Peptides against a protein of PDB entry 5JXT. Designs and how they scored, part 63

Target 1, 319 residues: chain A of PDB entry 5JXT
Amino acid sequence: SLLPKKEINVYIGMSEMQVKWYQKILEKDIDAVNGAGGKRESKTRLLNIVMQLRKCCNHPYLFEGAEPGPPYTTDEHLIYNAGKMVVLDKLLKRIQKQGSRVLIFSQMSRLLDILEDYCVFRGYKYCRIDGSTAHEDRIAAIDEYNKPGSDKFIFLLTTRAGGLGINLTTADIVILYDSDWNPQADLQAMDRAHRIGQTKQVVVYRFVTDNAIEEKVLERAAQKLRLDQLVIQQGRAQVAAKAAANKDELLSMIQHGAEKVFQTKGAFGTMAEKGSQLDDDDIDAILQAGETRTKELNARYEKLGIDDLQKFTSESAYE

## One batch from the design tools (peptide; made by RFdiffusion4, then SolubleMPNN)

Design b2_p14_5_s3 (from b2_p14_5, 10 letters changed)
Fold by OpenDDE base, seed 2:
Structure b2_p14_5_s3 (fold): chain B 319 residues (1-319), chain A 14 residues (1-14)
Amino acid sequence: as target 1 above (319 residues)
Amino acid sequence: MLSKRSLARRAAEA
């Protein structure tokens, strides 16, 4: 029988470089961030800020002029300049030592380009599929990954490209490097490993930048998922359509953690204390804290009815 | 084997 998947949110502090770039993004559009634009602020401008903040949470090298060089080198700086890479680097060593195989999903093909550099730098054998991958090359990559005795440890996928009905049950670990706005896209990605033919316990690690916009992306995705479930259960199909974030929701998401980011000199959390030198105990602490916060997040939304889940009240997060 | 990103950088530095 297929074992239930274990899903853990992994809450990760920003590196010093991420904090600096996150500040720079907020400062560039400070009037919009402060809500000073009022009703005149375009939803498009807020969506652009959200997109830049999510890029920063993934890796600062997604911005032009962020990467040190020329000469451009692949070295430890690729890891220590992004909190998610620091945690990923330690987690992948553990996963490999356990004899597991891993799917890494992202929304951003340009992040997969960074992860390819990382895989080459660490000597990890990998496959890749994104939105631009030809159909024949997708089949070849899947077959190469799934073949008996495959030496491919990592499969790099964009969430949407990986969602296309493929079987990757030869992997037992799923890393969601970032989250989709639609929780169904992430579920479809997990279901590539968590499907008929899986023989192992599937574990899903969802990376979430702590004290940043990604917490609100996650909360909104969890809210939407619960709403979608209740709508299906109650036969109220018409209710599901209102799920696009409004301006006030986007503004609240942008403002989340912004003050703390402006007050911070250096990195956040374990990244401030240890930088890139996380040990196994630090990783265990991050995973345990993540498991607790994941249970709390799920328990919060399980108690809510349809009417409560339709109200995006920023206030209910402080009670 | 060089990554796509590493290849693109080398091509921009040449």
Scores: peptide ipSAE 0.337, ipTM 0.893, DockQ to the pose 0.132; fails the geometry check
Fold by OpenDDE base, seed 1:
Structure b2_p14_5_s3 (fold): chain B 319 residues (1-319), chain A 14 residues (1-14)
Amino acid sequence: as target 1 above (319 residues)
Amino acid sequence: MLSKRSLARRAAEA
């Protein structure tokens, strides 16, 4: 029988470079961040800020002029300049040693380009699919990955492209490098490994940048998922979950952790203490803390009714 | 095998 999947949110501090770029993004639009634009502030401007902050949480090299060079090199700087890469690098070594195989999902094809450089640099054999991959090339990549005795360790996918009903049950680990605003897209991604034909316990690691916009993206996705479940259970099909955040919701999301980011000189959390020197005990501590916070997050939304879940709460689950 | 990103960089430096 298929075992239930284990899902763990992995909360990760920003690198020093991410903090500097996060500050720069907020400073560029400081009037909007402070709510000084009021009713005149465009929803489009706030959405753009959210998208830049999410890029920063993924990797600072998604911005023009962020990467060191010329000459441009692929080296350890690709890893230590992003908190998620530092954790990923340690976690992948452990997963490989355990004889597991990994699906890595992102919303951003340009992040997959960075992950390809990383795979080449570490000598990880991989497959890739994104929204631009031709149908024949998708089939070839899936078949190469699923082949008995395949030497491909990693499959890199955009969440939406990987969600298209494909079977990847030859992997037992799923890493969501970032989250979709729609929790159903992430569930569809997990279901590539967690389906009929899986013989192992599927483990899902969801990376979340701590003290940043991504916590609020996760909270909003969890609220939506619970609301969708309650609507189905109660037969209240007319309760359309608001697909798009309003301006006040977006502003609250942008402001989350912003003050602490401005006050920070250097990196956050374990990235400040250890940076690229994370050991196996540091990873175990991060995973254990993540498992605790995941249970707390789920327990918060399980107690809420439909009317409460329809309201955006500005209160952090962690404040 | 070079990544897509490494190929794009080499093309821009040339």
Scores: peptide ipSAE 0.405, ipTM 0.912, DockQ to the pose 0.132; fails the geometry check
Fold by OpenDDE base, seed 3:
Structure b2_p14_5_s3 (fold): chain B 319 residues (1-319), chain A 14 residues (1-14)
Amino acid sequence: as target 1 above (319 residues)
Amino acid sequence: MLSKRSLARRAAEA
């Protein structure tokens, strides 16, 4: 029988560089962030802010002029300038030592470009598929990864391209480097490893930037997933989960953690304490804290009915 | 093999 997936949200502090860029994004559109635009604020402007903040949470080098250079180098700066990369770098060493193989998913093909540089820098053998990968090259990459005795440790995928019906049961670890707004896209990605033919316990690590917009992206995705489940169970198929956030929801998401980001001088959490010098105990602590917060998040939405789940609970960014 | 990003940087520095 296939073992159930173990899913753990991994809450990760921003690096100092991420904090500076996150502040800069908020400051650039401060009137929109403060809701001063009122009814005149465009949903498009708020969506643009959300997308910049999500880029910042992934890696500051997704912005023009953020990467040190010219000359451009591939070095430790690629890792320490992004909290997710610091955790990823330590986690991958552990995963490899355990004899596991890993799928890494992102929404952003440009983040996969950074992860390719990282893989080359660390000497990790990898495959890649994104939305631009030709059908033949996609088959070849899957076959190269899945072959008996494959030396490919990592598969880099965009979530949607990886979701397209492929079997990757030769991997037992899934890292969601970021989350889709649609939780079904992430589930479809996980189900590439968690399928008939899997012989190991599949573990899913979902990276979430702590005290940032990604927590609210995750909460919204969890809420939607629970709503979708209840709608199916109750036969109420007509309750279309509102696919797109409204303006107030987007504003609340942008505001979440913004005050603390403005007050922060340096990095957040474990990134402030240790930066790139995380040890195995630090990783265990992050994973344990993440497992606890994951259970709490799930328990929050399990108690809610359909009518409650249709309302976005804007907890104030100031609570 | 160079990454897509590394190739793009080299092309911009040339």
Scores: peptide ipSAE 0.301, ipTM 0.878, DockQ to the pose 0.133
Fold by OpenDDE base, seed 5:
Structure b2_p14_5_s3 (fold): chain B 319 residues (1-319), chain A 14 residues (1-14)
Amino acid sequence: as target 1 above (319 residues)
Amino acid sequence: MLSKRSLARRAAEA
């Protein structure tokens, strides 16, 4: 029988470089961040800020002029300048020692380009597919990854690159490097490994930048997932339609952690204490804290009815 | 080692 998947949110602090770029993004549009634009503030402007902040949470080298050079080299700076890369680098070493194989998902093909450079730098053999990958090349990459005795450790994927029917049950670890706005897209990504033919316990690590916009992206995804479940259970198909964040929701997401980010000198959270010097005990502590916070998050949304889940504020989940 | 991203930039500048 297929074992239930284990899902763990991995909460990760920003690097010093991420904090500086996060501040710069907020400062560039400070009037919008402070809500001073009022009714005149465009939803498009807020969506652009959200996209920039999510890029920053993934890797600062997604911005022009952020990568050091010329000459542009692949080196340790590719890792230590992004909190998620620091944790990924330690986690992949552990996973490889365990004899596991890994699917890494992102919404951003340009992040996969960074992850390819990282894989080459660390000597990890990988496959890649994204939205631009030809159908034949996609089949060839899947077959190369799934073949008996494949030396491919990592599969790099955009979350939506998978068509119906892709089986990647030769992997037992799934890393969601970022989250889709639609929680069903992340579930479909997990279900590539968590499917008939899987023989191992599937573990899903969801990377979440702590005290930043990604916590609110995660909360919104959890609310939507619970709402979708309740709508299916209650037969209320019409309720599912409010999928798009309003202006006030987007503003609240942008403001989340902004004050703390402006007050922060250097790195943030887990990256402030150890930075690139994370050991195996630090990773265990991050994973354990993540398991606890994941249980707490799930327990908040499990108690909520449809009417409460339609409210954006997580504050009603603490009362 | 040069990054793939840096190689792609150099190819676009040439």
Scores: peptide ipSAE 0.289, ipTM 0.877, DockQ to the pose 0.101

Design b2_p14_5_s4 (from b2_p14_5, 8 letters changed)
Fold by OpenDDE base, seed 2:
Structure b2_p14_5_s4 (fold): chain B 319 residues (1-319), chain A 14 residues (1-14)
Amino acid sequence: as target 1 above (319 residues)
Amino acid sequence: SLTKARLARLAELA
């Protein structure tokens, strides 16, 4: 029988560079971030802020003028300037040593470009599929990855491209480098490895930037997933979970952790203490803390009814 | 070395 997947949220501190760019994003639209625009603030403006903050959580080199150069290089700076890359770099070494194979999903094709450079830099053999990948090239990449004795360690995918019903059961590790607003998209990504034909324990690592917008994206996704499950179970199909965040929800999400980010002069958490020099004990601590917080998050929403799950509790970062 | 996609992106950002 297929073993149940193990899902662990991996909470990752921002690098110093990410903190600086996160501050700049908030400062650029500080009036909107402070809610000074009130009901007049454009939902589009708030959505743009959320998108920029999510880019920052992924990698600062997604912004113009962020990457040092010219000359532009592929070196350790590609890793230490993003907390997720620091953790990824350590996890991939462990995963490879265990004889596992890994799917890495992101919402951002431009992040996959960075991950390709990283793979080349570390000597990891990889395949790639995104939304622009031709059908024939997609088939070829899947076949190359899945072939017996494939030397491809990593498959890089956009979450949406990976959602297209493909079989990748030759991988046993899934890394969600970022989360979709729709938890079903992430589940569909996991189901590429966690399906009939899988012979190993599937482990899913969901990267979440700690004390940032991504925690609220995750909470909202967990809430929505539970609501969708309850609606299906109760036959209340008419209770369409409001698919899109309202302005107040978006504002609360933007404000989450913002004060602490403004007060921070360096990196966060283990990134402040160790930078890129995380050891195996640091990684184990991050994974253990993540497993605990994952259980707590699930337990929070498991006890809630439909009526409770329809309410967005805005924890204001200013309360 | 940089990937072609990343090089193109960096050239657009330069």
Scores: peptide ipSAE 0.069, ipTM 0.715, DockQ to the pose 0.085
Fold by OpenDDE base, seed 5:
Structure b2_p14_5_s4 (fold): chain B 319 residues (1-319), chain A 14 residues (1-14)
Amino acid sequence: as target 1 above (319 residues)
Amino acid sequence: SLTKARLARLAELA
């Protein structure tokens, strides 16, 4: 029988460089961040801020002029300048040592470009699929990855391209480097490994930048997923989950952790304490804390009814 | 070294 997948949110502090770029993004649009734009502030402007903050949470080199150079090099700076890369780098060593194979999903093809250079730098053999990958090349990449005795350790995928009906049961670890606004897209990505033909326990690591916009993206995704489940169970197909965040929701998401980010000099959390020098005990602590917070998050939404789940409860920001 | 795709992107930003 297929074992249930284990899902763990991995809460990761920003690097010093991420904090600096996160501050710059907020400062550039400070009037919008403070809600001073009132009725004149466009939803489009807020969506743009959200997208820049999400880029920052992924990697600062997604911004023009952020990457050191010329000359541009692939070196340790590619890792230590992004909290998610620091954790990924340690986690992949553990995953490889245990004889697992891993799918890494992102919303951003430009992040996959960074991850390719990282794979080359670390000597990890990989496959890649994104939204621009030709059908034939996609089939070839899947076949190469799934081949018996394949030396490909990592599969890099955009969540949407990787969600399209493919079988990747030769991997047992899934890393969601970032989250889709639609939790069903992430589930479809997980189901590439968690499917008939899987022989191992599938473990899903969802990376979440702590004290940043990604916590609110996660909360919103969890809320929507629970709502979708309850709607299906109750046969209330007409409760169209309001798919798009409203202006006030977007503003609340942008404001989450912003004050703490402005007050912070240097990195956040374990990234401030250890930086790139995370050991196995630090990773275990991060995973254990993540497992606890994941249970708490799930327990919060399991108690809510449909009417409560239709309201964006900002109250979770004050606990 | 950089991937061809990343090098192309960096060259557009330079």
Scores: peptide ipSAE 0.030, ipTM 0.674, DockQ to the pose 0.060
Fold by OpenDDE base, seed 3:
Structure b2_p14_5_s4 (fold): chain B 319 residues (1-319), chain A 14 residues (1-14)
Amino acid sequence: as target 1 above (319 residues)
Amino acid sequence: SLTKARLARLAELA
């Protein structure tokens, strides 16, 4: 029988560089962040801020002029300048040592470009598929990854490209480097490894930047997923979960953790304490804390009815 | 696709 997936949210602090860029993004649009634009503030402007903050959470080198150079080099700076890369780098060593194989999903093809440089730098053999990959090249990459005795350790995928009904049951670890606004897209990605033919326990690590917009992206996705489940269960198919966040929801998401980000000198959490010097015990602590917070998050939404789940609970942006 | 490093190098050559 197929074992149920183990899903763990991995909460990761920003690097010093991410904090600086996150501050810069907020400061650039401070009036919008403070809600001073009132009814005049466009939803489009808020969506743009959200997109920049999500880019920052993934990697600061997604911004023009952020990467050191010219000359541009692939070195340790590619890792230590992004909290997610620091954790990924340690986690992949463990995964490889365990004889596991890993799918890494992102919403951002430009993040996959960084991950590709990282794979080359660390000597990880990989396959890649994104939205621009030709159909024939997708088949070839899948076949190369899935072949018996494949030396390909990592498969890099955009979440949507990976959702296209492919079988990747030769991997047992899934890393969601970022989250989709639609939880079904992430589920479809996970189900590439968690399908008939899987022989191992599938473990899903969802990377979430702590004290940042990504926590609210995750909460919204979890809320939507629970709502979708209840709607199906109750036969209330007409309750379309509002697919798009409203203006106030977007503003609340932007404001989440912003004050603490402005007050922070340096990095956040374990990134401030150890940076790139994470050991195996630090990874275990991060995973254990993540498992606890994941259970708490799920338990929060399991108690809510359809009517409650239709309301975005803006808990205080400052707690 | 080209890696970021390759894209950067191509941009320096242009």
Scores: peptide ipSAE 0.044, ipTM 0.704, DockQ to the pose 0.148
Fold by OpenDDE base, seed 4:
Structure b2_p14_5_s4 (fold): chain B 319 residues (1-319), chain A 14 residues (1-14)
Amino acid sequence: as target 1 above (319 residues)
Amino acid sequence: SLTKARLARLAELA
């Protein structure tokens, strides 16, 4: 029988470099961040800020002039300059040691490019699929990953490209390196491993940059998912449509943790304490804290009715 | 070595 998937949000501090770049993004548009633009601030500008902040949460090398070089090298700096990479690097060692195989999903093909270099650097054998991958190459990659005795440990996928009905039940671990704005896209990604033919406990690790925009992306996704579930259960189809964040929601998301980021001179959380020198106990602590916060987050939204879940969406309807 | 995709990206950023 298919076991229920275990989902754990993994809350990860920013590296020093991420903090610096996060500050720089906010400072560049400080008037917009402070809401000084009021009604004149374009939703497009706010969406652009959100996208830059999400890039920063993923990896600072997604920005021009961030990567050290020339010469450009693949080295430990690729890992320690991004909190998610530090945690990923330790987690993958554990996953490999336990004889698991892993799907890594991201919204960003450019992040997959970084992850490919990381895989090569660590000697991890991998497959890749993104939105630009030709159909034939996609089938070949899936077949190569799923073949009996495949030496491919990692499958790198963009969430939407990986969501397209494929079977990857030869993996039992799913890492969502970032989250989709649509929680259904992430569920569809998980369902590549968590489906008929899976013989192991599927574990999903959702990486979330702590004290940053990604916490609000996660909260919004969880709220939407709960709303979608309640709408389906109650037969109220009309409620599902207002998915786009308003300006005030975007501002609130951008402002989340911004003050602490501006006050921070180094890294955040465990990244400040240990940097790249996380041990197995640190990973266990991060996972346990994540499991607790995941339960708390779920419990928060499980208690909310449709009307409460809509308040965050409905105040956006009259402007 | 850097991947071809990342090398191309770095060349665009340079």
Scores: peptide ipSAE 0.082, ipTM 0.737, DockQ to the pose 0.087

Design b2_p14_6_s1 (from b2_p14_6, 7 letters changed)
Fold by OpenDDE base, seed 4:
Structure b2_p14_6_s1 (fold): chain B 319 residues (1-319), chain A 14 residues (1-14)
Amino acid sequence: as target 1 above (319 residues)
Amino acid sequence: APRRPRYILRREAE
């Protein structure tokens, strides 16, 4: 029988560089961030801010001029300048020691480019698929990864490209490096490993930048998933979950944690305390805290009715 | 020669 998947949100602090870039993104559009644009503020502008903040949460080197150089070289700075990379780097060492194989999903092909350089730097053998990967190359990459005795440890995928019906049951670990706005896309990604033919318990690690836009992306995704489940269960097909965030929702998401980010000098959380020097105990603490917060998040949304789940109100989560 | 990062090479080619 297929074992239930274990899903853990891994809450990760920003590096000092991420904090600086996050501040710069907010400062560039401070009037929009403060809601001063009123009715004239375009939804497109807010979506652009959200996209830049999500890039920052993934890796600051997604911005021109963030990387140290010239010369531009892959080195330890590729890891320590992004909280998610610090956690990833330690987690992958553990996963490898356990004899597990890992799928890493992202929304951003440009992040996969960074992850390729990281894999080469660490000597991890990998496969890659994104939205631009030719059909033949996609088949070849899947076959190379799935072959008996494959030395490919990591599969790098864009969430949407990896969602396309492929079998990757030769992996037992899934890392969602970022989250899709549509929780179904992430579920489809998990289902590449968590399907018939899997012999191990699938563990899913969802990376979430703490005190940032990604917490609200996660909350929105969890809310939508619960709403979709309740709509299916209740046969209420009329509850079209508003697929797209409105302007006020986007603004609220942008504002989340912004004040604390502006007040922060240096890194956040475990990244401030340990930086790149995370040990196995630090990882265990992060995973344990993540498991607790994951249970709390799920329990919050399990108690909500359809009407509450339709309101993207930060307030309905406190009653 | 130190390997030039792929993400930089792709960014410069776009």
Scores: peptide ipSAE 0.270, ipTM 0.835, DockQ to the pose 0.611; fails the geometry check
Fold by OpenDDE base, seed 2:
Structure b2_p14_6_s1 (fold): chain B 319 residues (1-319), chain A 14 residues (1-14)
Amino acid sequence: as target 1 above (319 residues)
Amino acid sequence: APRRPRYILRREAE
């Protein structure tokens, strides 16, 4: 029988470089961040800010002029300049030692480009599929990954490209490097490994930048998922969960953690204390804290009714 | 020689 998947949110602090770039993004649009634009602030501007903040949470090198160089080199700086890369680098060593194989999903094909360079730098054999991958090349990559005795450890996928009904049950670990606004897209990605033919316990690690926009993206996605479940269960098909965040929701999400980011000199959390020198105990602590917070998040939304879940509680960051 | 990052090369080619 297929074992139930275990999903753990992995809450990760920003590196010093990420904090610096996150501050720059907020400062560039400070009037919008402070809500000073009011009714005049365009939803498009807020969506752009959210996109830049999500890029920063993934990797600062997604911005032009962020990477040290020229000359541009693939080295340890690719890892220590992004909190998610520091955790990924330690986690992949553990996963490999356990004899597991891993799917890594992102919304951003440009992040997969960074992850390819990382895989080459660490000597990890990988496959890749994104939105631009030709049909024949997709088949070839899937077959190469799934073949008996495949030496491919990692499969790099964009979440949407990985959602297209493919079978990757030869992997037992799923890393969501970032989250989709639609929780169903992430579920569809997980279901590439968690499907008939899987023989192992599937474990999903969802990376979430702590005290940043991604925490609110996750909360909104969890709320939406619970709402979608209740609507199906109650037969209330008319509750069109407004798929798109409104302006006030976007503003609240942008403001989340912004004050703490402005006050921070250097990195966040374990990244401030140890930087890239995380040990196995630090990783265990991060995973245990993540498991606890994941249970708390789920328990929060399980108690809410449809009417409560339709209201985005804008806890203003200023109360 | 350290390989030039692919993500830089792809960004410069677009």
Scores: peptide ipSAE 0.165, ipTM 0.784, DockQ to the pose 0.686; fails the geometry check
Fold by OpenDDE base, seed 3:
Structure b2_p14_6_s1 (fold): chain B 319 residues (1-319), chain A 14 residues (1-14)
Amino acid sequence: as target 1 above (319 residues)
Amino acid sequence: APRRPRYILRREAE
């Protein structure tokens, strides 16, 4: 019997560099962030801010001129300048010691480029597939990863490319480095490991930058997923989930945690306290806190009806 | 010598 997957949101503080770049992104468009554009503010401008903030949450080196140098080098700075990389680096060591194999998904092929450099720097053997990977190369990468006794520890995938019906049941750990706006894309990614032929407990770690836009991306995705489930259960095909965030929703998402980010001179949370010096106890604490917050998030949306789930207001989720 | 990052090389080629 296939064991149910365990899903844990891993809430991760920004590094000092991420805080500085997050501030810079907000400051560049401060009038839009403050809602000063009102009804005249373009949805495109807000979507661009959201995209830049999500890039910052993933890695500051997704921006030109963010990396230290010249000379440009792969070194420990690739890890400590991104909270998600600090946690990933410790988590992968644990996963490897357990004899597990891992799928890492991202929306951003450019983040996979950083993860390739990281894998080489740490000596992790990996496969990669993205949207540009040729069909033959895709087959070869899957076969190389899935072969008996494969020395490939990590599979790097874009969420969409990984969603295309492939079997990766030779992995038991899934890391969602970021979240899709469509929760079904993330589910399809998880289902590459969590399907018939899996013999292990599948564990899914969803990385979420704490006190940032990614919390609101996650909340929106969870809300949408519950709505989709209720629509299917009630046979109400007509409840078109408002698929696209409106301007006010995007603005609220951009504003989430922005004040605290502006007040912060260093890193956030465990990144401020320990930075790259996370130990196994720190990882356990992060995972335990994440498991608690995951249960709370799920319990919040499980109680909501269709009408409540159609209202994306920051307020209605706290009432 | 520290390896030049692939992500930089790819960005420079775009």
Scores: peptide ipSAE 0.400, ipTM 0.887, DockQ to the pose 0.699
Fold by OpenDDE base, seed 5:
Structure b2_p14_6_s1 (fold): chain B 319 residues (1-319), chain A 14 residues (1-14)
Amino acid sequence: as target 1 above (319 residues)
Amino acid sequence: APRRPRYILRREAE
């Protein structure tokens, strides 16, 4: 029988470079961040800030002029300048050592470009699919990954392109490098590995930048998922979960952790203490802390009714 | 010569 999937949120501190770029993004639109625009602040402006902050949480090299150079080279700086890459680099070594194969999902095709350079740099054999991949090339990549004795360790996918009905049960590990605003897209991505034909325990690692906008993206996604479940259970299909965040919700998400980011000199959390020198014990501690916080987050939303879940709460589940 | 990063090459092609 198919074992239940394990899902663990992995809370990751920003690198020093990410903190600097996160500060720069907030400072550029400081009046909007402080809510000084009031009713006149455009929803589009807030959505743009959210998008830039999410890019920063993924990798600072998504911004022009963040990469060291010229000459531009792939080296260890590609890893240590992004907290998620530091954790990914250690986690992939463990995953490979245990004889597992891994799907890595992102919302951002440009992040997959960085992950391709990383795979080449580490000597990881990989496949890739995104929204621009031709149908024939998509089939070829899936077949190459799934073939008996495939030497492909990693599959790089955009969440939505990878979510489209494919079977990837030859992988047992799923990394969500970032989260979709729609939790159903992430579930569909997990279900590429967690389906009939899987013989291993599927483990899902969801990367979340700690003390940043991604915590609020996660909370909102968890809230929406619970609401969708309750609506289905109660037969109340007409409770249109407001699909799009309002201005106040977006502002609250942007403000989350912003003060601490402005006060921070250097990196956050374990990234400040260890940086790229994370060992196996540090990874185990991060995973254990993440498992605890994941249980707490789920328990918070399990107690809420439909009316409570329709309201965005600014309160962190971890404060 | 170190390989030029794909993320740079794609950004320059857009």
Scores: peptide ipSAE 0.346, ipTM 0.866, DockQ to the pose 0.631

